Peptides against a protein of PDB entry 4BOS. Designs and how they scored, part 75

Target 1, 163 residues: chain A of PDB entry 4BOS
Amino acid sequence: PVLTRTVVPADNSCLFTSVYYVVEGGVLNPACAPEMRRLIAQIVASDPDFYSEAILGKTNQEYCDWIKRDDTWGGAIEISILSKFYQCEICVVDTQTVRIDRFGEDAGYTKRVLLIYDGIHYDPLQRNFPDPDTPPLTIFSSNDDIVLVQALELADEARRRRQ
Target 2, 163 residues: chain A of PDB entry 4BOS as posed
Amino acid sequence: PVLTRTVVPADNSALFTSVYYVVEGGVLNPACAPEMRRLIAQIVASDPDFYSEAILGKTNQEYCDWIKRDDTWGGAIEISILSKFYQCEICVVDTQTVRIDRFGEDAGYTKRVLLIYDGIHYDPLQRNFPDPDTPPLTIFSSNDDIVLVQALELADEARRRRQ

## One batch from the design tools (peptide; made by RFdiffusion4, then SolubleMPNN)

Design b1_p18_8_s3 (from b1_p18_8, 8 letters changed)
Fold by OpenDDE base, seed 3:
Structure b1_p18_8_s3 (fold): chain B 163 residues (1-163), chain A 18 residues (1-18)
Amino acid sequence: as target 1 above (163 residues)
Amino acid sequence: MKEKLLELMKRLGSNRSG
Protein backbone atom coordinates (compact mmCIF):
# COMPACT_ATOMS: atom_id res chain seq x y z
CA PRO B 1 0.00 0.00 0.00
CA VAL B 2 1.20 3.47 -0.91
CA LEU B 3 0.07 6.94 0.04
CA THR B 4 -0.76 9.24 -2.85
CA ARG B 5 -2.24 12.68 -3.36
CA THR B 6 -5.25 13.59 -5.44
CA VAL B 7 -4.73 16.98 -7.00
CA VAL B 8 -7.82 19.11 -6.50
CA PRO B 9 -8.48 22.36 -8.36
CA ALA B 10 -6.08 25.14 -7.48
CA ASP B 11 -8.78 27.55 -6.38
CA ASN B 12 -9.32 29.49 -3.19
CA SER B 13 -11.44 26.64 -1.82
CA CYS B 14 -8.87 23.85 -2.12
CA LEU B 15 -8.82 23.36 1.66
CA PHE B 16 -12.54 22.75 1.79
CA THR B 17 -12.48 20.50 -1.26
CA SER B 18 -9.62 18.50 0.24
CA VAL B 19 -11.27 18.07 3.62
CA TYR B 20 -14.53 17.08 2.00
CA TYR B 21 -12.71 14.53 -0.13
CA VAL B 22 -11.06 12.73 2.76
CA VAL B 23 -13.94 12.80 5.24
CA GLU B 24 -16.39 11.56 2.61
CA GLY B 25 -14.22 8.63 1.63
CA GLY B 26 -12.78 9.96 -1.58
CA VAL B 27 -15.53 12.06 -3.10
CA LEU B 28 -14.23 14.91 -5.21
CA ASN B 29 -16.70 17.77 -5.10
CA PRO B 30 -15.25 21.18 -5.94
CA ALA B 31 -18.68 22.69 -5.36
CA CYS B 32 -18.74 21.76 -1.67
CA ALA B 33 -17.09 24.96 -0.46
CA PRO B 34 -20.08 27.31 -0.14
CA GLU B 35 -21.88 25.04 2.29
CA MET B 36 -18.73 24.32 4.25
CA ARG B 37 -18.03 28.03 4.51
CA ARG B 38 -21.52 28.62 5.85
CA LEU B 39 -21.07 25.81 8.34
CA ILE B 40 -17.85 27.31 9.65
CA ALA B 41 -19.43 30.74 9.91
CA GLN B 42 -22.31 29.26 11.87
CA ILE B 43 -19.99 27.54 14.31
CA VAL B 44 -17.88 30.67 14.78
CA ALA B 45 -20.96 32.80 15.34
CA SER B 46 -22.21 30.38 17.98
CA ASP B 47 -19.16 30.83 20.21
CA PRO B 48 -17.98 34.43 20.26
CA ASP B 49 -16.18 33.89 23.56
CA PHE B 50 -13.74 31.42 22.04
CA TYR B 51 -13.72 32.82 18.53
CA SER B 52 -12.77 36.28 19.65
CA GLU B 53 -10.99 39.02 17.78
CA ALA B 54 -7.76 37.79 19.33
CA ILE B 55 -8.19 34.47 17.54
CA LEU B 56 -9.85 35.65 14.36
CA GLY B 57 -7.89 38.83 13.76
CA LYS B 58 -11.21 40.55 13.17
CA THR B 59 -14.57 40.72 14.89
CA ASN B 60 -16.68 37.59 14.99
CA GLN B 61 -19.21 39.08 12.60
CA GLU B 62 -16.53 40.33 10.22
CA TYR B 63 -14.99 36.87 10.10
CA CYS B 64 -18.31 35.22 9.37
CA ASP B 65 -18.92 37.57 6.48
CA TRP B 66 -15.36 37.11 5.27
CA ILE B 67 -15.22 33.31 5.33
CA LYS B 68 -18.48 33.06 3.42
CA ARG B 69 -16.98 34.93 0.48
CA ASP B 70 -16.06 32.72 -2.45
CA ASP B 71 -12.55 34.14 -2.73
CA THR B 72 -11.18 33.85 0.81
CA TRP B 73 -8.74 31.20 1.98
CA GLY B 74 -9.07 28.82 4.87
CA GLY B 75 -6.34 27.97 7.32
CA ALA B 76 -5.73 26.66 10.81
CA ILE B 77 -8.93 28.10 12.26
CA GLU B 78 -11.05 26.42 9.62
CA ILE B 79 -9.17 23.12 9.90
CA SER B 80 -9.61 23.08 13.67
CA ILE B 81 -13.32 23.72 13.29
CA LEU B 82 -13.72 21.03 10.65
CA SER B 83 -11.81 18.57 12.81
CA LYS B 84 -14.28 19.11 15.61
CA PHE B 85 -17.27 19.02 13.31
CA TYR B 86 -16.30 15.77 11.59
CA GLN B 87 -14.95 14.31 14.83
CA CYS B 88 -11.64 13.29 13.30
CA GLU B 89 -7.99 14.17 13.56
CA ILE B 90 -6.84 16.20 10.59
CA CYS B 91 -3.14 15.88 9.86
CA VAL B 92 -1.52 18.41 7.55
CA VAL B 93 1.88 17.59 6.10
CA ASP B 94 3.81 20.61 4.82
CA THR B 95 6.05 20.02 1.81
CA GLN B 96 8.15 23.08 2.56
CA THR B 97 9.10 22.08 6.09
CA VAL B 98 8.40 18.33 5.97
CA ARG B 99 6.46 18.47 9.18
CA ILE B 100 3.01 17.36 10.23
CA ASP B 101 0.61 19.53 12.17
CA ARG B 102 -2.15 17.58 13.83
CA PHE B 103 -5.54 19.04 14.58
CA GLY B 104 -7.68 17.30 17.17
CA GLU B 105 -4.82 15.17 18.45
CA ASP B 106 -5.96 15.54 22.06
CA ALA B 107 -9.67 15.01 21.43
CA GLY B 108 -9.57 11.22 21.47
CA TYR B 109 -10.91 10.76 17.95
CA THR B 110 -10.64 7.29 16.47
CA LYS B 111 -10.35 8.54 12.89
CA ARG B 112 -7.54 10.35 11.10
CA VAL B 113 -7.44 12.05 7.71
CA LEU B 114 -4.49 13.61 5.92
CA LEU B 115 -3.87 16.67 3.78
CA ILE B 116 -0.72 17.81 2.02
CA TYR B 117 0.09 21.52 1.96
CA ASP B 118 2.72 23.37 -0.07
CA GLY B 119 2.31 26.80 1.49
CA ILE B 120 -0.48 27.82 -0.85
CA HIS B 121 -2.41 24.77 -1.99
CA TYR B 122 -4.06 21.89 -0.12
CA ASP B 123 -4.55 18.40 -1.54
CA PRO B 124 -6.04 15.28 0.03
CA LEU B 125 -4.06 12.11 0.64
CA GLN B 126 -5.24 8.55 0.16
CA ARG B 127 -3.89 5.04 0.53
CA ASN B 128 -3.85 2.95 -2.63
CA PHE B 129 -3.87 -0.82 -2.46
CA PRO B 130 -2.17 -3.39 -4.70
CA ASP B 131 -5.54 -4.86 -5.61
CA PRO B 132 -6.92 -2.53 -8.26
CA ASP B 133 -10.44 -3.48 -7.26
CA THR B 134 -9.94 -2.24 -3.70
CA PRO B 135 -10.88 1.43 -3.50
CA PRO B 136 -8.44 3.91 -1.97
CA LEU B 137 -8.71 4.64 1.74
CA THR B 138 -8.96 8.22 3.01
CA ILE B 139 -10.02 7.63 6.61
CA PHE B 140 -7.41 5.99 8.81
CA SER B 141 -7.21 4.86 12.38
CA SER B 142 -5.88 7.51 14.71
CA ASN B 143 -3.44 4.82 15.81
CA ASP B 144 -2.06 4.38 12.29
CA ASP B 145 1.29 6.12 12.59
CA ILE B 146 2.60 4.37 9.49
CA VAL B 147 0.47 6.64 7.35
CA LEU B 148 2.14 9.64 9.01
CA VAL B 149 5.56 8.28 8.09
CA GLN B 150 4.38 7.79 4.53
CA ALA B 151 3.04 11.33 4.47
CA LEU B 152 6.42 12.68 5.57
CA GLU B 153 8.11 10.65 2.87
CA LEU B 154 5.71 12.01 0.30
CA ALA B 155 6.34 15.56 1.47
CA ASP B 156 10.10 15.08 1.47
CA GLU B 157 10.00 13.82 -2.09
CA ALA B 158 7.92 16.80 -3.12
CA ARG B 159 10.40 19.16 -1.48
CA ARG B 160 13.35 17.51 -3.18
CA ARG B 161 11.69 17.90 -6.57
CA ARG B 162 11.67 21.66 -6.01
CA GLN B 163 15.34 21.84 -4.96
CA MET A 1 -5.49 25.51 23.08
CA LYS A 2 -5.80 29.10 21.95
CA GLU A 3 -2.05 29.59 22.10
CA LYS A 4 -1.45 26.44 20.11
CA LEU A 5 -3.97 27.50 17.52
CA LEU A 6 -2.24 30.85 17.15
CA GLU A 7 1.04 29.07 16.49
CA LEU A 8 -0.59 26.91 13.86
CA MET A 9 -2.05 29.98 12.22
CA LYS A 10 1.46 31.33 11.75
CA ARG A 11 2.38 28.27 9.72
CA LEU A 12 -0.84 27.54 7.87
CA GLY A 13 -2.49 30.93 7.64
CA SER A 14 -0.04 32.77 5.40
CA ASN A 15 -2.26 32.32 2.36
CA ARG A 16 -5.23 34.06 3.94
CA SER A 17 -6.74 36.78 1.80
CA GLY A 18 -8.04 40.09 3.09
Scores: peptide ipSAE 0.236, ipTM 0.799, DockQ to the pose 0.616; fails the geometry check
Fold by OpenDDE base, seed 1:
Structure b1_p18_8_s3 (fold): chain B 163 residues (1-163), chain A 18 residues (1-18)
Amino acid sequence: as target 1 above (163 residues)
Amino acid sequence: MKEKLLELMKRLGSNRSG
């Protein structure tokens, strides 16, 4: 089995598309972003004490309106929220630093999904199997450390290609 | 948790080049 990258459209919603892909078991739906953006806004609006200006960089209301735009980028706030919503650990491997940031690692989730990030673009990761009849795996055990090693290898290779 | 989130925001935003 090998971990591979599925390239999603390089639009402003690549994070949402990538998350949707992995949490839904490998479903590519570039049209998923509007609903996911609304979900983010709803959750942000529901907890103005936590999602304050100190966190958001703008008022709660302004952020909700901002994230619902089709041309604004999601980040750590969105990943954190989506991890909680989907009840899974979201691991992001960064090709610039070859590091993995884990969201939801302390929540006791049994599931783990992986994204690869290059500084501006997110793509989903999947495990492919030699048997063509075995579909790719996007949802891993939260105890599967092998997949994290493979993700780091992918990131390291990507970095080497750019250097 | 808040501090971790703030740190992650520095790395996983869209304000850097690939």
Scores: peptide ipSAE 0.301, ipTM 0.817, DockQ to the pose 0.402; fails the geometry check
Fold by OpenDDE base, seed 2:
Structure b1_p18_8_s3 (fold): chain B 163 residues (1-163), chain A 18 residues (1-18)
Amino acid sequence: as target 1 above (163 residues)
Amino acid sequence: MKEKLLELMKRLGSNRSG
């Protein structure tokens, strides 16, 4: 089995497209962003005590309006929220630093998904099987550390290609 | 948890507009 990258459109919603892809088992839907943005805004609005200006960098209401725009980029806040919503660990491998940041690692989730990030763009990761009749896997066991090693290898190779 | 999130925002939020 090989871990591979699926390149999603380099638009303002690549994070949402990537998350949707992995949590839905490999469904590419670039039109998923508006609903995901609304979902995040709803969750943020529901807990103004936690999602304060200190966390958001703006008022709760301002953030909700901002994230619902079609030209704003998602990041760590959105990933953390989506991790909780989908009840899975979201692992982001960074090709610039060759490290993995794990969201939801302390929540006791049994499943994990993986994204690759190059400092600008997010893409989803998937495990491809030699049997063409076996569809790619995007949802892994949270105990599957091999996939994390493979993700690091993929990121390291990507970094080397840019050097 | 909040502190960790803030640190992650520095690394993974390069394209975030204010």
Scores: peptide ipSAE 0.243, ipTM 0.803, DockQ to the pose 0.536; fails the geometry check
Fold by OpenDDE base, seed 5:
Structure b1_p18_8_s3 (fold): chain B 163 residues (1-163), chain A 18 residues (1-18)
Amino acid sequence: as target 1 above (163 residues)
Amino acid sequence: MKEKLLELMKRLGSNRSG
């Protein structure tokens, strides 16, 4: 089995598309972003004490209006919220640093999904199997550390290709 | 926890626009 990336559109909503892909078992839906953005805004609006201006860099209300635009980027705040919403670890491997950041790692989730990030774009990761009749896997056990090693290998290879 | 989130925001592109 090998870990591979599925390239999603670079349309400023790649994070949402990528998360949707992995949590839905490999479904590519570039139109999923508007509803995900609204979900994020709803959750942020519900907790202005935590999602303060210090965290958001703008007022809670301004952020909610901003994130619902179709041309604004999701990031760590959105990943953390989506991790909680989908009750899974979201592991992001960064090709610039060959580093994995794990969201939800202390929540006791039994499942994890993986994204690859290059500084300006998110893509989903999947495990492909030798048997062509076995569909790719996007949802892993949170105890599957082999997939994390494979993700690091992908990131390291990507970095070497750029140099 | 907030400090960790701020660090992740720096790296992973929160509050950036195209």
Scores: peptide ipSAE 0.238, ipTM 0.798, DockQ to the pose 0.783

## One batch from the design tools (peptide; made by RFdiffusion4, then SolubleMPNN)

Design b1_p19_1_s1
Fold by OpenDDE base, seed 4:
Structure b1_p19_1_s1 (fold): chain B 163 residues (1-163), chain A 19 residues (1-19)
Amino acid sequence: as target 1 above (163 residues)
Amino acid sequence: ARAREEALRRRRREQEASL
């Protein structure tokens, strides 16, 4: 089995599309972003004490208005919120540094999903199997450290192609 | 694109430090 990426559109909502893809078991839906943006805004608005200006970089209300725009990009805070919402660890492998950032690693989740990030764009990762009748896997055990090694290998290959 | 990339990296670092 090999770990591969599915290239999603670079339409300012690649993070949301990528997260949706992996948590839904490999469903590509570029139209999912507006609802996910509203979900994040709702969660942030519900807890202004936790989601402070120190975390958001702006007031709670300003962030909620900002993230609901069609052209704003998600980042670490959005990944953290989505990790909590979907109750899974979100692992992001960075092709520039060949490092994995793990979100939700201390929450005790039994599942993990993987994204690949190049500094401006997110794509989802999936495991393909030799048997063509076996569909790709996007949700892994939090104990599956082999998939993390494979993600690092994929990122290293991507880095070499760009250098 | 490069300027936007740098801004996103800065934002991500700031948020990670605060989480």
Scores: peptide ipSAE 0.028, ipTM 0.677, DockQ to the pose 0.135
Fold by OpenDDE base, seed 5:
Structure b1_p19_1_s1 (fold): chain B 163 residues (1-163), chain A 19 residues (1-19)
Amino acid sequence: as target 1 above (163 residues)
Amino acid sequence: ARAREEALRRRRREQEASL
């Protein structure tokens, strides 16, 4: 089995597209972003004590209006929220640092999904199997550390290509 | 692209520090 990268459109909603892809088992839908942005805004608005100005960098209401814009970039806070919503660990391998940032690692989730990040763009990762009739896997066991090693290998290779 | 890349990194670091 080989871990591979599926390149999604390089628009300002690549994070949402990538997350949707992996949590839905490999469904590419670049039009999913507006609904996911609204979902995040709804979650943030529902808990102003937790999602404080200190965390958001702006007032709760200002953040909600901001994240719903079509040109807003998703980041760590959005990944954290989506991890909680989908009840899975979201692992982001960074090609600039060749490290994995794990979101939801202490929540006790049984599943994990993987994204690859180059500092400006997010893409989803999937495991392909030798049997071409076996569909790729995007949702892994949270105990599957082999996939993390494979993700690091992909990141290292990507880094070498840029150098 | 470089400016956006740096802005995203800064934002991510700030969010990670707050979580």
Scores: peptide ipSAE 0.028, ipTM 0.680, DockQ to the pose 0.179
Fold by OpenDDE base, seed 2:
Structure b1_p19_1_s1 (fold): chain B 163 residues (1-163), chain A 19 residues (1-19)
Amino acid sequence: as target 1 above (163 residues)
Amino acid sequence: ARAREEALRRRRREQEASL
């Protein structure tokens, strides 16, 4: 089994497209972003005490209006929210630092998904199998640390290609 | 394309159940 990268469009919604891909088992749908943005806005609006200006960097209402725009980028806040919503750990391997940022690691989730990040763009990761009739795996056990090692190896190779 | 997406969503459910 090999961990591979699926390149999604380098539009303003690559994070949402990538998350949707992995949590839906490998469905590439660049048109999913508007619904994902609305979902996040709904969650944020539902709990203004938790999602405060200190966390959002802007007022709750301003954030909700901002994230629903088609040209704003998602980041750590959105990943954290989506981790909670989908009840899974979201692991982001960074090709610039060759490290993994884990979101939801303290929540006790049994599932994890993986993204690769180069500082400006997100792509989803998947495990391919030798049998072509076996669909790629995008949802892993939270105990599967081998996939994290494979993600780091993939990031190392990506960094070498850019240097 | 739609049929493929539906099949993949079904596969996701199977993956989640096996974890």
Scores: peptide ipSAE 0.019, ipTM 0.586, DockQ to the pose 0.020
Fold by OpenDDE base, seed 1:
Structure b1_p19_1_s1 (fold): chain B 163 residues (1-163), chain A 19 residues (1-19)
Amino acid sequence: as target 1 above (163 residues)
Amino acid sequence: ARAREEALRRRRREQEASL
C-alpha cells in the first residue's frame, strides 16, 4: 500500500475539490465548489453565536457573502466547518514545514481523511493497493497512524524536490 | 462519468462500514 496525491486544478477552489474527493471516496469533481461554498455559508449563518466576528474575522453576513464568491480561497475555518459537517478528522500535511495539522482531532470521530498543502494549493491523498482490482482508499480509521507517517514521508520528499 | 461516481460512492460506503 502506497500513499499518493491526485493533482486537482490550481484554481481558487482547490480546497473544496480536494475535500470533496476524499469524503466521496475518490470522486474528482472540480465543479463541486459552488455547492460546498453554499453549504459552508448555510452552516455559518445558522449559528451566529458560535461563528462570531471574532472567529470569522468579519461579520457573519459578510463572511457568508464572501465565501460564496467563486474567487475566494478556503482555509482553516472552512476545513474546520467541513470536518464537523462530514463528521471526520481532516489531516493536512504541509510540505513547507513537514507537519500535519489535524482538524477535528478532539471530536471523537472514527474516520480521517488527508490533504497535502504547499502554502497555496491543496491536493487530496489516497492509499493505492498492489491489487489492481482493489480501488484506492481515501477514508481511513482515526486509529490508523501509519497513514500519517506515510503522509509525512510524502511531504518530506516533496520538500527535498524543491531544494 | 455519472456511473463512475455512483460506483465510487458505493465502494466508499462499503469501505466505511469495514472500518
Scores: peptide ipSAE 0.020, ipTM 0.594, DockQ to the pose 0.019

Design b1_p19_1_s2
Fold by OpenDDE base, seed 5:
Structure b1_p19_1_s2 (fold): chain B 163 residues (1-163), chain A 19 residues (1-19)
Amino acid sequence: as target 1 above (163 residues)
Amino acid sequence: SAAAEAALRAKRAAQLASL
């Protein structure tokens, strides 16, 4: 089994496309972003006490209007929200630092998905199998630490290619 | 697993429908 990267469009919605890909079992749908942006805005608007200006960097209402634009980028706030929504760890391996940021690791989720991040762009990760009749896996056990090692190896290789 | 993926998709659909 090999962990591989699926390159999604380098548009302003790569995070949403990547998350959708892994939670849907490997379905590439660049048109998913508007709905996911609305979902984020709905969740943020529902809890203005938690999602304060200190967290958002702008008022709750301003953030909701901002994230629903088609040209704004998602980040850690959106990943945290999506982790809670899908009830899974979202593990992001960074090719610049060769580190994994784990969102939702303290929530007791039994599942995890993986993204790769280069400082600007997000892509989804999947495990391919030698059996052609076995489809790629995008949802892993939260106890599967081997996939995290493979993600680090993938990121390290990407870093070396840029050197 | 395939079962986990199917369950996650079902959960997503249910949650989105309630928004």
Scores: peptide ipSAE 0.024, ipTM 0.587, DockQ to the pose 0.024
Fold by OpenDDE base, seed 4:
Structure b1_p19_1_s2 (fold): chain B 163 residues (1-163), chain A 19 residues (1-19)
Amino acid sequence: as target 1 above (163 residues)
Amino acid sequence: SAAAEAALRAKRAAQLASL
């Protein structure tokens, strides 16, 4: 089996589309972003003590309004929230540094999903199987370290392509 | 709502467990 990426649209909502893809088992739905943005806003609004201006860079209400816009970009805050919401580790392999940032790694989740990030764009990762009738896998065991090695290899290859 | 969010979370968790 090999780890591959599915390129999603660069429409300002690539993070949401990518997360949706992996947590839904490989369903590409670019229209998922508005609902996911609202989900983020709901969670942020529900805990203004934790999601403070110091964390958000703006007031809680301003952030909620901001993230619900269709032209704003999600980041580490959104990934952290989505990790907690879906109860899975979200691993982001960065092609610029060839490093993996792990969100939710200390939460004890049994599942992990993987994204690839190039500094401005997110794509989902999946494991393809030799049997064409076996669908790709997007949800992995949190003990599957092989997939992390494969993600690093994929990121290194992507980095070499740009150098 | 919080209830709707919890229900969605449960659904997502079930999907993750089944895959």
Scores: peptide ipSAE 0.027, ipTM 0.673, DockQ to the pose 0.019; fails the geometry check
Fold by OpenDDE base, seed 2:
Structure b1_p19_1_s2 (fold): chain B 163 residues (1-163), chain A 19 residues (1-19)
Amino acid sequence: as target 1 above (163 residues)
Amino acid sequence: SAAAEAALRAKRAAQLASL
């Protein structure tokens, strides 16, 4: 088994496309962003006490309007929200630092998904199997630390290629 | 619609559970 990267479009919605890909079991759908943005806005609007200006950096309403725009980028706050929504750990391996940022790691989720991030772009990660009839895996056990090692190796290779 | 969004959430949850 090998961990591989699926390149998604750099269209300001790469985070949403990448998350959709991994949580849907490897379905590439660049048109998923509007629905994903709406989902996040709905979650934020539903709990203005938790999703305060202190958390969002803007008012609840301003954030909802902002995230629903086609040209705004998702980041840590959106990943955190999506982690909670999908009840899974979202692990982001950064190719610039060769580090993994874990979202939802303290929530006790049994599943994890992985993204790779280069500072401006997100892509999903998947495990390919030697048997061509076995579909790639995008959802891993939260106990699978081997996949994290593989993600770090992948990020390190990417970093070396840029240097 | 709210119904469509709920259906999408349910589909995603079911898919996550099956993988």
Scores: peptide ipSAE 0.025, ipTM 0.614, DockQ to the pose 0.020
Fold by OpenDDE base, seed 3:
Structure b1_p19_1_s2 (fold): chain B 163 residues (1-163), chain A 19 residues (1-19)
Amino acid sequence: as target 1 above (163 residues)
Amino acid sequence: SAAAEAALRAKRAAQLASL
């Protein structure tokens, strides 16, 4: 089995598309972003004490309005929220640094999903199997450290190719 | 696994419905 990258559209919602892809078992749906943005906004709005201005960098209401815009980029705060919502680790391998940032690693989740990030774009990762009848896997055990090694290898290769 | 993926989707649907 090999870890591969599925290139999603390079629009302002690549993070949401990528997360949706991996948590839905490999479903590419570029139209998922509005719903996911609203989901995040709803979660943030539901707990203004936790999602404070100190955490968000803006008021709770301002953030909710901002994240629901079609042209705003998701980042670490959105990944953290999505990790909590989907109850899984979201592991982001960076091709520029060849490092993995783990979101939700201290929550005790049994599942993890993987994204690859190049500094401006997110793509989902999947495990492909030799048997063509076996569909790719996007949700891994949080104990599967091999997939993290494979992600680092993939990122290193991307860096060498300047991709 | 497929079962794990289905479970995650089910959890998402349940949580989304409760919002």
Scores: peptide ipSAE 0.026, ipTM 0.599, DockQ to the pose 0.024

Design b1_p19_1_s3
Fold by OpenDDE base, seed 1:
Structure b1_p19_1_s3 (fold): chain B 163 residues (1-163), chain A 19 residues (1-19)
Amino acid sequence: as target 1 above (163 residues)
Amino acid sequence: MEKELEELRRKREKQLASL
């Protein structure tokens, strides 16, 4: 089995599209972003003590209005929120540094999903199987460290191609 | 500009998580 990336549209919502893809088992839906933005805003609004201005960099209300815009980028804060919501570890492999940033790693989740990030764009990762009738896997065991190694290899190859 | 803001947010979150 090999780990591959599925290229999603390079729009302002690539993070949301990528997360949706992996948590839904490989469903590509570029129209999912508005709903996911609303979901995040609702979660943030529901707990202003936890999602403080210190974390958000702006007031709770300002953040909620901001994230619901269709032209604002999702990032680490949104990944953290989505990790908590979907109760899974979200692992982001960075092609610039060839490192994996883990979100939710200490929460005790049994599942992990993987994204690849190049400093601008997010794409989802999936495991493909030799049997063409077996669909790709996007949700992994949190004990599956092989997939992390494969993600690093994929990122390293991507970095070398930029040389 | 928005991308720069995202980078700042990432740094802030990591800094807060390390406290």
Scores: peptide ipSAE 0.024, ipTM 0.577, DockQ to the pose 0.077; fails the geometry check
Fold by OpenDDE base, seed 3:
Structure b1_p19_1_s3 (fold): chain B 163 residues (1-163), chain A 19 residues (1-19)
Amino acid sequence: as target 1 above (163 residues)
Amino acid sequence: MEKELEELRRKREKQLASL
């Protein structure tokens, strides 16, 4: 089995599209972003003590209004929130540094999903199988170290390709 | 990266399944 990349639209919502893809088992839905943004805003608004200005970099209300815009970029804060919501570790492999940033790694989740990030754009990763009748896998065991190795190798190849 | 990758590969080799 090989780990492959599915290229999602290069819009301001690529993070949300990518997360939705992997947590829903490989469903590409570029129109999912508005609901994902509203979901995040709802979670943030519901706990202003936890999601403080120190964490958000802006007031709770300002963040909620900001994240619901269709032209704002998601990042580490949004990934952390989505990790908690979907109860899975979100692993982001960076093609510039060839490193994996793990979100939710201390939460004890049994599942992990993987994204690939180039400093600007997020794409989802999936495992493809030789049997054409076996659908790709996007949700992995949190103990699956093979998929992390494959992700790093994929990122390293991507970095070399751009040099 | 290289050291981390090597450690992950070592852990992978201890697993029963190959994917």
Scores: peptide ipSAE 0.020, ipTM 0.496, DockQ to the pose 0.019
Fold by OpenDDE base, seed 2:
Structure b1_p19_1_s3 (fold): chain B 163 residues (1-163), chain A 19 residues (1-19)
Amino acid sequence: as target 1 above (163 residues)
Amino acid sequence: MEKELEELRRKREKQLASL
């Protein structure tokens, strides 16, 4: 089995497209961003005590208005929220540092999904199987450390190609 | 609740069952 990258459009919503892809089992839908933005805004608005200005970098209301715009980028805050929503660990391998940032690692989730990040753009990762009739896997066991090693190898190769 | 939000919640429930 080989871990591969699916390139999604380089628009302002690549994070949402990538997350949607992996949690839905490999469905590419660039039009999913508006509804995912609204989902995040709804979650944030529902708990202003937790999602404070200290966490958001702006007031709760300002953040909700901001994230619903079609030209704002998602990041760590949105990944954390989506990890909680889908009840899975979201692992982001960074091609600039060749390190993995794990979101939801302390929540006891049994499943994980993987993204690759180059400093500005997110793409989803998937495991391809030798049998062409077996669809790619995007949801992994949280005990599958092999997939993390493969992600690091993929990121290292990507970094070398840009140097 | 928006229909799109409701569908996302439905998808979440489906994913939780399959995880």
Scores: peptide ipSAE 0.025, ipTM 0.599, DockQ to the pose 0.021; fails the geometry check
Fold by OpenDDE base, seed 5:
Structure b1_p19_1_s3 (fold): chain B 163 residues (1-163), chain A 19 residues (1-19)
Amino acid sequence: as target 1 above (163 residues)
Amino acid sequence: MEKELEELRRKREKQLASL
């Protein structure tokens, strides 16, 4: 089995497209962003005590209006929210630092998904199998350390290509 | 980065050995 990346469109919503891809088992839907932005805004609005200005960097309402814009980029806050919503660990491997940032790691989820990030763009990761009749896997066990090793190797290769 | 990779590789090795 080999871990590979699926390149999604380099638009303002690559994070949402990538997350949707992995949590839905490999479904590419570049048009998913508006609904996911609304979902995040709804979740944030529902808990103003937790999603405070200290976390958001702005008022709860200001954040909700901001994230629903088509030209704003998602980040750690959005990933953490989506991790909770989909009840899975989201692991982001960074090609600039060759490190993995884990979201939801202490929540006790049994599943994890992986993204690759280069500083401005997110792509989803998937496991391809030797058997062509076996579809790629995007949802892994939270105990699968092999996939994390493969993700780091993939990121390291990507970094070397930029040098 | 390298330390993290080494740690994960070590864990992988342990997982494989336990199978």
Scores: peptide ipSAE 0.021, ipTM 0.506, DockQ to the pose 0.019

